# Peptides against a protein of PDB entry 8YR4, part 132

Target 1, 309 residues: chain A of PDB entry 8YR4
Amino acid sequence: PRGSPALQLVVLICLGLMGLERALNVLVPIFYRNIVNLLTEKAPWNSLAWTVTSYVFLKFLQGGGTGSTGFVSNLRTFLWIRVQQFTSRRVELLIFSHLHELSLRWHLGRRTGEVLRIADRGTSSVTGLLSYLVFNVIPTLADIIIGIIYFSMFFNAWFGLIVFLCMSLYLTLTIVVTEWRTKFRRAMNTQENATRARAVDSLLNFETVKYYNAESYEVERYREAIIKYQGLEWKSSASLVLLNQTQNLVIGLGLLAGSLLCAYFVTEQKLQVGDYVLFGTYIIQLYMPLNWFGTYYRMIQTNFIDMEN

## One batch from the design tools (peptide; made by RFdiffusion4, then SolubleMPNN)

Design b2_p20_3_s3 (from b2_p20_3, 14 letters changed)
Fold by OpenDDE base, seed 2:
Structure b2_p20_3_s3 (fold): chain B 309 residues (1-309), chain A 20 residues (1-20)
Amino acid sequence: as target 1 above (309 residues)
Amino acid sequence: LLEEFLKKLQELLQQIKDSQ
C-alpha cells in the first residue's frame, strides 16, 4: 500500500505472524513427540509437566487441532482487516472509475442495480481471491516444503520422498478432478438460469396462462426443467464426493506407507515411539489446510467464471 | 503483489471492455 506507512507496518507484522505460524506448525508436533518419549521413558514429573505446559501454550498459539482458530491466526486476521478494507476500496474505486469510462450505449442497455451488483461481485471475488492466495495457498505450499525438508533432514530420506509423492499426487489429482467438475458446475448453472427464466416468463404471462387454462401444462414443463436441473446437480454433488474420496484415499495411502515405514524403523531401534506419533500428527496437520484447498480452488474458478459472464 | 494484482485486474477490465 503506497502512501500509508502505518499500513506498510501492518503488512510487515502480518508477514512476521505468518512466519511464526510456520514455526508453530513444526514446533507443536515436536513437543507432542517429546511428551510421548518422556512418558515412555518414565521421566520425572517436573520435566513432563514443563513439556506438557509448553505444548498446550504452543497449541493455543497455533490452534487448528480442536477446530478453533489459534491466537496468532486471530491476531493476523484482526490486523489484516485494515489492509483488506484498503484493497477493497481501491478495487471498488477502480471498477467505479471504469464504469464511468464506458459508452452511453452500455449504460442505457443495463439497469443501474445490475451494474452495481456486478461491481460488488467483482470487488468481493477479487479481494477474497487475494486474501485466499496470500493466507491459505502460499502458507500451505510453504508448510509442505518445510515438511519435506524437516522429514528429509531429521528422518530418513524415504520419509521426505513419501511426503513429496503424497502431496504432489494430492495437488495434481485435486486440480485435475476440480477442472473435470467445473464442466458439470457450468452445465448446472446454465440449466438453473434457464429453469428460473422459464418460471419468471410463466409468472409474467400469468393472465395468458389463466385465459387458456394452461396451468397444468406450465407446471409439467417446470417439473421437466427441475428434473433436468436435479440430474445436473446430482452430477455436480457426486463429483464433489468423488473428489473428497480421492483426496482421502491419497492421504490414507501416504499415511499408511509412512506409518508402516516409521513402525519398521521403531522396531529396528532407529526411531523412538514419539517419532511415529510425530509423523502421523504432522501429516494430519498438513491435510487440514489442503482439504480447504479443494474448496477454495473451486471458489477461485467460480470467481473467474462469474467475472467472464 | 498488490500493484501486480491491481494491474492484472485493470488488464482484465480492459479485456471485458474490448470484448463488448
Scores: peptide ipSAE 0.007, ipTM 0.363, DockQ to the pose 0.012
Fold by OpenDDE base, seed 5:
Structure b2_p20_3_s3 (fold): chain B 309 residues (1-309), chain A 20 residues (1-20)
Amino acid sequence: as target 1 above (309 residues)
Amino acid sequence: LLEEFLKKLQELLQQIKDSQ
């Protein structure tokens, strides 16, 4: 943020915490590997207890649930509130100044409440998109790159290649299928608005409909509009299931290929049992933020389509 | 990215202006 050195320091601290979160994403699987190896070797209780305690502490800092934020992520989110408020206020003032520069004809043709709703949607969409890009998309891409480097250096170049191909295919298919879904969703929203407009027009012209006994005709037209809407809704919902299943298949194939290769190297005594668990744990950790990517991209596209209408 | 996004938002607001 330009103009506040305090907010610039908060941004630098948040970037440092993001770097720490990336380090935790590598360290947590390593400590989990070490626990499995110590259990396999029947190591002394004191060494095992220290490694387990250290793992649980690192896991508390990282977080580990579906949408559960760790301590570092919560601290980052807390510090970011002031930066988000500054950004939101700046966007609101830019939209508001632009609205005052618009012609009187534009203001006379619109209800003040509709203009305010467009401004609020615009601000929320911009601020939400920025927060999502900075805190979910960029970190996930960084974790993928770190994963490729880590597995290529410490396991074998083949593991890095499997992760690269799996994640590249996952991202490419996610983008392509989501752009394909956007067409069905736009068609659905357009048909929903047209169906609602017909219902409102029929109710506003109620006296005319009564005068001509056209009630059955208006009901049948509304039924046809609903059937057409439901056909588009089904395509939108089915396309979401197809996206989720495609994502699941790509991750499943990557996990299968990497797990089989890891199991083979464990049988050849080139890797330990803990290294198998490390690979599986790290791939699941990469998948969790990527699963949210599809959901948030849907939300962003909702907000954009709702601004176009 | 923010300036490009603000520019796209302005273009969208302008398209909404030109469509009425």
Scores: peptide ipSAE 0.007, ipTM 0.363, DockQ to the pose 0.012
Fold by OpenDDE base, seed 3:
Structure b2_p20_3_s3 (fold): chain B 309 residues (1-309), chain A 20 residues (1-20)
Amino acid sequence: as target 1 above (309 residues)
Amino acid sequence: LLEEFLKKLQELLQQIKDSQ
């Protein structure tokens, strides 16, 4: 932000903390590997106790990875509140200024409360999307790239290839299946709005419904609309389960291939037992933020569909 | 990154303005 050197410094500190989180995502599995190797070698208690204490301290700083409440992530989130408030206020003022530049005919066709609700939804969607892109998408892509480089350099080119193919297939299938799901979600939202409109119209015409004793007929029409909605909701929910299962299968196949290859290299004494634990721990750490990615990408698509209506 | 995003948002708002 050009207008405040203090906010620029806070952004630079937040970027530095994001870099530290990426370093912790590599270091935590390495220290866990070292503990397993020291336990296997029956190393002296003093060396083991220092390595365990260092691991627990690094794990306190990291938390559970991206999207977890680690100390570094909490400190970053705390410092970012001022930057988010500045950005939100700037977007709100831009939207408000744009609304004042719109034609009188557009304002006369809409109630002022509906215009404000659209502006608030627009602002919340944009600021939420920005925060998500900066704090979840970019860091997750960085962790994947760092993972490919790390496994290619310190294990073998085959491990880097397995991680690359697994993550590329995971991302591609996540996008393709999510785009396919968007059709079911749009149909569900359209039927939800139609069901809600029928309920509102029936309640606004309550006197007319009472006059004709049509209460049972309106309840039955509402039941049919709910059944039709639930049929579309089931398709949306089933498509989500299919997405999660497809993601789980891709990660499971990548974990299987890499774990078998790691076990083989341990039997040939090219890798240690701790390196097997490192690979499994690191793949699970990459999976956790990617699972959140599918949830937030759905939230983004929902917010865009809710802005098109 | 924030300035580039604010610029893209301004470009999107301008495209919405130019499409009306």
Scores: peptide ipSAE 0.006, ipTM 0.369, DockQ to the pose 0.012
Fold by OpenDDE base, seed 4:
Structure b2_p20_3_s3 (fold): chain B 309 residues (1-309), chain A 20 residues (1-20)
Amino acid sequence: as target 1 above (309 residues)
Amino acid sequence: LLEEFLKKLQELLQQIKDSQ
């Protein structure tokens, strides 16, 4: 943020906390591995209890993984409030100044309430997108890269390759299916706006509708508009389920391939039982933020489509 | 990052302006 050294420091602290979250995302599975190995070896209670206590403490700091409500994530979110407010205000002022630069003909053709709604949606969209990119997308990409490096170095190059292929395929399919889904969402939003406009127009012309006893006709037109909307909503919702299922299948296949390979290496005594658990735990930790990625990329697209209308 | 984002936002707003 230009002009506020205090906000720049807060951004640096937030970046440091994001780095700590990346470290925790590696350490938590490692400590969980160590617990499983210590349990397998029937290690002394004191060593086990210390490792479990350390794991629980790290898990408290991490929470449920990237994008979860862990202590570090909550602290980052708390510190980021001022940066978000600064960004929001800058976006609001940019939109507002841009609205004042638009032609009088544009303003006369639009109701002030609609313009304000577009501006508010636009601001919320942009700030939501930025927050999501910074706090979920970038961290998840970092965790993927760290995972590829970690598994390639400490397990075998094949594990790094599986994670790479799985995550690359996941991201590619997420983008492609989401771009495909955008068409259905645009159509849905356009029909929602048209349905709302009809309802508002009918209600504003209430006296005219009542004068002509056209209430039944307006209700039927509204019903037809709702049915048309619901047909588009179904396509949008079904496309979402398809996205989620495709994502789940890709992760499931990656988990299967990697788990089978881990099991094989454990049978050959090249890896320990804890390493199998580590792989599964780490992949699930990568999946959680990525599942949110499909959700927020959807929210972003809604919000951009709502700005185009 | 914020400046690049604000720049992209300005480019997007300009594209919206140029499309009208």
Scores: peptide ipSAE 0.007, ipTM 0.388, DockQ to the pose 0.013

Design b2_p20_3_s4 (from b2_p20_3, 15 letters changed)
Fold by OpenDDE base, seed 2:
Structure b2_p20_3_s4 (fold): chain B 309 residues (1-309), chain A 20 residues (1-20)
Amino acid sequence: as target 1 above (309 residues)
Amino acid sequence: MLEEFQKLLEQMLQQIKESQ
């Protein structure tokens, strides 16, 4: 935002808070490992109590696991409201100015309420997409890279390779299955619009339907349209279950391979019991934002399709 | 980033204008 130094400072603070969230994502599993190791070693109560208190404080800052958003994420979201409002207003004014530059012939062919609804959808889609890219996609990719580096340096190159292969396969399958699902969703939306158009046409021609006693015929024709819609809806919903199951299988296989390898290195006394717990907790923590990635990638594709129509 | 996003929006608005 070139026009407000205050908004530039807020963006810099939000970027700093994003960096802090990445640091918390590494520190929280490390402190949890240290608690498990201190418990295993029967360490002094004062050391254990300090480590537990520090872990709970870091977990409060991070959030997650309890269904609550973390303090850092909430503070970032709160500060970002002003940046989002500025961006939304700028996009809305740009669309509104462009609408006034369009020919009189274009305005006469359209209802003002439809044009405003397209402008509002465009502004919401654009602002939502930008916020999603900055706060979900980029941070998730950064957390994966940080995770690969961390496991490669502090465990063994084999753990970094397992995480790399698991996350690469997860992302690839998420994209491929989502693109495959988009065909079923487009067909469903087209059939929904056709079913709705038939219902509207039958209701607009209500007098003609009553005159010919054609009510039973129109109801049966509408039933056939609903059955056809439900057949496409089922395919769309079943393809979502298949996506979620495929994602769960990839994470489950990666967790199995890494957990077996970690357990083996603990039996060889190369790793501690806390390192096994760290691996499991860190992989689950990487999975949580990725599960949302598949939902938001669909939201992006939907917003693009809804802007093309 | 905001300028690239404005250019993308302008391109999308041009495509919507050319498709009609």
Scores: peptide ipSAE 0.006, ipTM 0.378, DockQ to the pose 0.012; fails the geometry check
Fold by OpenDDE base, seed 4:
Order: C-alpha cells, then structure tokens, then sequence
Structure b2_p20_3_s4 (fold): chain B 309 residues (1-309), chain A 20 residues (1-20)
C-alpha cells in the first residue's frame, strides 16, 4: 500500500508469517517422523516426550487438518484485516469515482440499485480473489514446490517426480473441469435470475393477476421455471461432485504410487518407517489446501459470472 | 501487488466498459 508505512510493515509481517507457515508445513511431518522412529527404536521416555511436546506445539502453530486455522494463520488473518479494509475502501472509491465519470445516458438507462449491487459485488469479488491468491494459491504452490524439492533431495528423485506429476495433473484437471463446469453454472445463474424475475413480475402485477384470476397460471409458469432451474442446478451440483471425485482419484493414485514406492524403499532399508509416515502425512497435508483451491476458484468464477449478469 | 491489483481492476473496468 503506497502512502501508509504502517500498512507496509503489516504486509511485511504477514509475508514473514506466510514464510513461517511454509516452514511449519515441512517441520510438522519431520517431527512426526522422528516420533515414529523414536518409538520404533524404543528410545528413552525423555527424548520421546520432548519430541512429542515439540510436535504438538508446532502442530498448534500450524493448525489442525480440515477447517482449523493455525495460530500463525489466525494471527496473519487478524493483521491482514487492516490491509484488506484499506484495499476494499480504495477499490470502492475507485469504482465510485469511475461511476461518476460515466455519461448521463448510462446513469439514466440503469437503476441505481443495480449499479451499486454490481459495484459491491465487483469490489467483494476482486478483494476476495486477491486475498485468496495471496493467502491460499501462492502459498499452496510454494508448498508443492518445497515438497517436490524436499522429496527429491531427501528421499529419491522418483518421489519428487510422483509428487510433481500428481500435483500437475491435479491442478490441470481442476482448471479444466472447473472451466467446463462454469458453463453449467452460468446457465444455472441465468435461469435463477429469470425465475426470480418472473416471481417479482407476477408479484408486482398482483392486481392484474387478481383481476384476471390468473393465479393458477402464474403458479404453473413459476413451477416450470423452478423445474428448469433445478435441472440446471443438478447439472451444476453433479459437475461439482465429478470435480471432487476426480480430485480424490488423483490424490488416491498419487498416494498409492508414492506409498508403495516408500514401502519398497523401507523394505530395502533405504528409508525408515518414520519416512513412510512422513510421506503420507505430508502428501495429505499438501492436498488439504488444494481442495480449498477448487472451492475458491469456484467462488472466483461465481463472482465473475455474477458480475457479467 | 497494488499495481497488479490496480491493473486487474482496470482490466475489469475495461471489461465492464466493453460489455456496454
């Protein structure tokens, strides 16, 4: 943010916290590996207890699995509120200024409430997209790269290749299936708006509908519009299930291939039992934010589609 | 980041202009 050194410092702190989150994402599986190895070796209780305590502390900083934000992530999110508010306000003012620069003909041709709704949706969409890109997409891509490097260096090049292929396939399929799904979502949203418009028009013309006793006819037309909407909603929802299943299959195949390879290297005494657990834990941990990627990429596309209409 | 955001916003505003 140009013009506020305090907000620049907050951004730098947030970037530092993001770096710490990446470090935690590597360290947590490593400490978990070490616990498994210490248990396998029947190590002294004091060493085990220290390693477990350290692991739990790192896990608290990182956060739990699906849906629990870590302490570091929460602290980053808290600090980011001020930056987000500054950014939102700047975007809102820019849109508002631009609306005032538009021709009188444009203002006379549009309802002020629709213009404001488009502006609010636009601002929310863009601010949401940026926050998502900065805090979820870029970090997840960084974690993937770090993971590929880590597995290539500390395990074998084959593990790095498996992770690379699985992540590349996952991302590619996520994009392709999401773009394909966008067509169904656009059609659904267009039909939702048309269904809502019919309901509003019928209710605004209530006196006319009553005068002609056309209530049953308007209800039937509304039913037909709902059925048409539900048919498109089903396609949209089914396409989402297909996306999730496709993602789950890629994850499952990657986990299978890597787990079999890891098990093989453990049987050859090239890797320890803890390394098998590390691989599984780290892969699952990489996939968790990727599942969010599919969700938020959908939110982004929704918000863009909702701006086109 | 702010300049890329400003460019993205300008692109969106331009798309809103081209959709007119």
Amino acid sequence: as target 1 above (309 residues)
Amino acid sequence: MLEEFQKLLEQMLQQIKESQ
Scores: peptide ipSAE 0.007, ipTM 0.392, DockQ to the pose 0.013
Fold by OpenDDE base, seed 3:
Structure b2_p20_3_s4 (fold): chain B 309 residues (1-309), chain A 20 residues (1-20)
Amino acid sequence: as target 1 above (309 residues)
Amino acid sequence: MLEEFQKLLEQMLQQIKESQ
């Protein structure tokens, strides 16, 4: 935002908090590893109690596995409210100015309520997409890169390769299956709108339906439209289950390969028991945001389609 | 999970909209 140094400072603080969230995602598994190692070594209670207290404090700052429930994430979201309001208002004013620059013929051909609804949809889609890209997509990609680097440097190059291959395969399959399922969802939404329109038309023409005693005919036509909708809904829902199952298989294979390799290196005394626990917990933390990536990618595609119309 | 997240995304979008 070029116009206010205060909002620029808030953006810099939000970027700093995003960096802190990435650091917490690495530190929380490390402190959990250290607790497991201290327990295995039968370390003094004072060292264990300090490490546990530090872990719980870091876990409070990080929050739950969705990333949005942590103290740092909530503070970032709260500070971002002012930046978002400024951005939204600027986009709304730009759209409103552009609407006033359009030809009189364009305004006479549309109801004022439709024009305002297009402006509101355009603003919400752009502002929602920008906030979403900045706070969910970019951080998730950063966490994957940090994870690959961390495992390559502190464990072995083989762990970094396993994580890289699993994440690349997971992302590729998520995109391909999400694009493939989008056709079923579009067909479902089109049939839903047609089924709803038929119900509205039948209810608006209630007097005509009564005059012809056509209630049973309209109910049967509505039943056929519902059955056709449910057949498309089933395909949409089944394609989502297939996406989730494909994702879980990639996760399961990656976790299996990495866990077997960790167990082998622990038996060879090259890694500690805590390092096995770190690998499992860190991989699960990387996958939790990725489960949402397919929903996210679809929302991005929907917002782009809604901006083209 | 997907409905809870669609609700969380709608709540984030609605917190985003209520913050607008």
Scores: peptide ipSAE 0.005, ipTM 0.323, DockQ to the pose 0.026
Fold by OpenDDE base, seed 5:
Structure b2_p20_3_s4 (fold): chain B 309 residues (1-309), chain A 20 residues (1-20)
Amino acid sequence: as target 1 above (309 residues)
Amino acid sequence: MLEEFQKLLEQMLQQIKESQ
């Protein structure tokens, strides 16, 4: 934010909190590993109790995953409200000033309420997209990179390669299948609008329909339009199930390959039992943001499609 | 449609916030 040093400081704090969230994503599995190792070694109660307390505290800061925002994430979100409001207001004022610079002929050809609705939509979409990119996309990519580095350094290069291939394939398939799905969604929305327009036109021309006793004909035309819509809706919904299933399959195969390799290294006494638990826990933690990535990328694409229409 | 979709998006974001 240009012009407010206080808001610049809040942005820096939010970036620092985002860095802390990345550190917590690495530390939580490490402390969980240490608990499993201490339990396996029958370590003294005091060491175990301290490690468990530290793990629970770190887990409170991180949060429980899907449906529980951690303390750090909630604090970041709270601080970001003012930055978002400042950014939204700035984009809104820029759009509004640009609308006033447009020719009188442009304004006379459009309904003022439609222009305002386009401006509000544009502001919300840009601000939402920017917040999403900064707080979900970039952090998720950072967690993947940190995960690859961590497994490559502390386990073996083969674990880093498995995570790299799994996450690269997951991201690529998510993008490709989502772009493919966008075609079905555009077709569905176009057919929905056409179906609604036909219903409105039939109701506005009620007198003409009644004069020709054409009610049964208009109902049948509307039924055909609904059936065509439902066929496109089914393709849109089925493509989403296919995306989710493909994502689960990629993560499942990556988890299987890495778990078998980790189990083998534990049998060879090169890794501890806690390292197997760390691997499984860490892969699940990487999967949680990625599962949301598919949902939010869909949200972004829909906002863009809906801005084009 | 965008208002229904912004409302659906706000409702999904609100359901994501209420499910979080």
Scores: peptide ipSAE 0.005, ipTM 0.323, DockQ to the pose 0.021

Design b2_p20_4_s1 (from b2_p20_4, 14 letters changed)
Fold by OpenDDE base, seed 1:
Structure b2_p20_4_s1 (fold): chain B 309 residues (1-309), chain A 20 residues (1-20)
Amino acid sequence: as target 1 above (309 residues)
Amino acid sequence: EFEKLLKEFLQKINDASLAQ
């Protein structure tokens, strides 16, 4: 943000908090490993209680279930509100300025309410995309890289390879299947708009439809348009289920391969029982933001397709 | 970089709005 040193400081604090979240994503599994190892060794209560208390505190800072529920993430989101508002207002003013630079013919051909809706969608789409890229995509890629390095250094090169192959396959399939889905969504939105336009035109010409007693004909044409829409909606929804299931299978196979390898190394006394729990916990932590990636990438594509219309 | 990405994104929106 140019011109506001206060907002620049807030951005730097948010980047610092993002770095802290990455550190917590490594530390939480390590402390959980240490608890399992201390329990296995029947360690004294004082060392166990301190490690458990430290783990619970770190877990409170990180959050549980979704990466957005942790104290650090909530503090970052709170501080980011001012930056988001500044960015939104700047985008809105740029869109508004651009609308005033457009030809009089463009303005005469469009309803003012439609132009404002395009501007609002544009602003929301840009700000949503930027926030998503900065707070979900970049951190997730960083966590994957940190994970590959961590497992390669502290376990065996085979664990780093499993994580690399699993995450690379997951990302590749997510992109390819999402691009494949985009055609179904575009077709659905086009048919929705055509169905709505037909209904509006029929209702605007209500007097003519009444004069010719054509109500049954217009209802049947509308029914056919709805059936065609629902056929496209089903393809869109089914393609989403296929994406989610494909993602689940890739993560399941990666978790299976790595868990079996970890269990084998524990039986060979090369790893401790806590290292098995660490691997499972860390893979689940990598999966959570990636699962949201498929959801937000859809929202982004929606917003882009809704701006193309 | 962020301003460049924002400009490239705004330019893509402008190009998409001019292609309609």
Scores: peptide ipSAE 0.000, ipTM 0.307, DockQ to the pose 0.015
Fold by OpenDDE base, seed 4:
Structure b2_p20_4_s1 (fold): chain B 309 residues (1-309), chain A 20 residues (1-20)
Amino acid sequence: as target 1 above (309 residues)
Amino acid sequence: EFEKLLKEFLQKINDASLAQ
């Protein structure tokens, strides 16, 4: 934000908080490992109680699943409200200025209310996309990279490779299946709009429909349009279940391969029992924001499809 | 046209994010 040093400072603080979230994402599994090892070793209560208390405090800072509910994430989100408002306003003003630069012929050919609705959807989509990229995509990619480095340095290089292959396959399949789903969603939205238009036209022409006693005919046409919509909705919903299941299978296979390898190294006394728990905890922790990735990527695509129509 | 505007806008946001 070139116009206010205060907003630049807020952005820097938010970036610092994002860095702290990345550190917490590594530390929380490490402290959980240490608890398991201390329990296995039957360590003194004072050492165990301190480690558990520290873990719970770090877990409070990190939050539960997805990191979005942690104290650090909430503080970041709170501080970011002003930056988001500045960005949104800048976007809206740029769109509005551009609309005023467009030819009179363009304005006469379109309803002002439709143009404003497109502009508002555009602004919301872009600000949503930017917030999603900055707060979910980039952090998740950073956590994956940090995970690969961590497992490659502190475990065998094979663990880093498993995480790399699992996450790369997960991301690739998420993109490919989501692009495939976009076709069904576009078809569904087009049929929804056509079904809605028929209902509106029938209701606007209520007097004519009543005059010709065509009520049964209009109801049957609307029923046919609903059935056609539901057939496309089913394809869209089924394709979503397929995406979620594909994602779950990839994570499950990665978790299986890595857990078996961890168990093997624990039996060879190269790793401790806590390291097995660390791997499982860390993979599940990486999965949570990635699952949200599939959800928000869908939201972005929805907003783009809703702007093409 | 709107997709082009959105791409130009995304590019301007990306350029503005890279220029920060």
Scores: peptide ipSAE 0.000, ipTM 0.341, DockQ to the pose 0.014
Fold by OpenDDE base, seed 3:
Structure b2_p20_4_s1 (fold): chain B 309 residues (1-309), chain A 20 residues (1-20)
Amino acid sequence: as target 1 above (309 residues)
Amino acid sequence: EFEKLLKEFLQKINDASLAQ
């Protein structure tokens, strides 16, 4: 943000907190590994208690696997509110100034309430897009890259390859199935809008409908529109289930291959029992944000379509 | 008024579905 050094400092602090979240995503599984190894070795209580206390503290900072519930994430979100409000207001003022530069003919052809509604949709779309890109998409991609590097360096190149292939296949299938699903969602939204418009028109013309005793006819036409909507909604919901199952299968295959390889290296005394637990925990931590990636990708696409109109 | 209230209600439902 040009013009406020205070907001620039807040952005830098938020970027620092995002870096800390990435470090916590690596450290939490490592400390959990260390607990399992210390328990296996029957280590002294003082070492175990210190490692457990440190793990619980790091887990409090990280929060749940989605990265949305941790203390660091909450602090970042709190600090970002002022930056988001500044950005939103700047976009809103730019849209408003651009609307005033448009020809009188454009304004006379549209109701003032419709113009304001387009401006509000444009502002929310841009602000939403920026927030999803910066706080969800980029961090998730960074966590995948960090994960591949970590497993390649500290385990074996084979683990890095398994994670790379699993995550690449997961992302590719997520994009392809989400694009396919977007057709059903567009058809659903179009039919929803048509069904809502018909209901609003029938309610606005209530006196006319009552005068002609056409209440039963309007109800039946509304029922037909609902049935048609529900048929499209079912296709949209079924396509989401198919996406989630496809994602679960890819992660399940990656987890199976990596867990078998880890178990084999533990039997050869090249890895410890804690390293097996580390691998499983880390893959699940990568999966939790990725489950939402298809939702974020779709919101990004919707926001781009809403900006083109 | 009713059309405005209905549009605001529909928008709140859309915003709530985006917050999940």
Scores: peptide ipSAE 0.006, ipTM 0.369, DockQ to the pose 0.017
Fold by OpenDDE base, seed 5:
Structure b2_p20_4_s1 (fold): chain B 309 residues (1-309), chain A 20 residues (1-20)
Amino acid sequence: as target 1 above (309 residues)
Amino acid sequence: EFEKLLKEFLQKINDASLAQ
């Protein structure tokens, strides 16, 4: 935001908080590993109690690894509200200015309420996309890269390769299956709009429908439109379950391969029991943001479809 | 979600009634 130094400072603070979240995502598994190792070694109570207290404090700051419930994430989200509002107003004013530059013929062919709805959808879509890219895509990619580096440096290179292959396959399948699902969603939205238009037209012509005693006929036509919609909705929902299950299988295979390899190295005394727990915990922490990625990618696609309309 | 759908439905009815 070029016009407000206060908003620029808030953006910098939010970026700093995002960096802190990345650090917490690495530190929390490390402290949990250390607890398991200290328990295995029967270490003195004072060292154990300090490590447990530090872990719980870090876990409070992180908020369980979902990126939505932690103290740091909540503080970031709170500070970002003003930046989002500034961005939204700027996009709204740009769209409004552009609408005034359009030909009179374009305005005469469209209802003012439809034009405003297109402007509101466009603004929501751009703001939603920007927020998603900055707060979900970039952080998730950063966590993956940090994870690959961490496992490659502190574990065997095979662990870094497993994480790389698992995350690359997960991202690729998420994109491909979501692009495939877009067709079903577009068809569903088109049928929803057609079903809604038919219901509105029937209700606006209520007097005519009543005059001809056609209420039962209009209800049956509406039922048929709902059944067609539900058939498309089922395809959209079933394709989502397929996406989620495919994602779960990829993560499950990565977790299986890495856990077996870690267990093997623990039996060979090359790794500690805590390192097994660290690997499992860290993979689950990477999965949590990625599971939201499928939900947010749907929000992006909704927003893009709403911008195309 | 239902309230949003209802509000958007009512708004479309109002937009359609203003266009008549």
Scores: peptide ipSAE 0.000, ipTM 0.293, DockQ to the pose 0.013

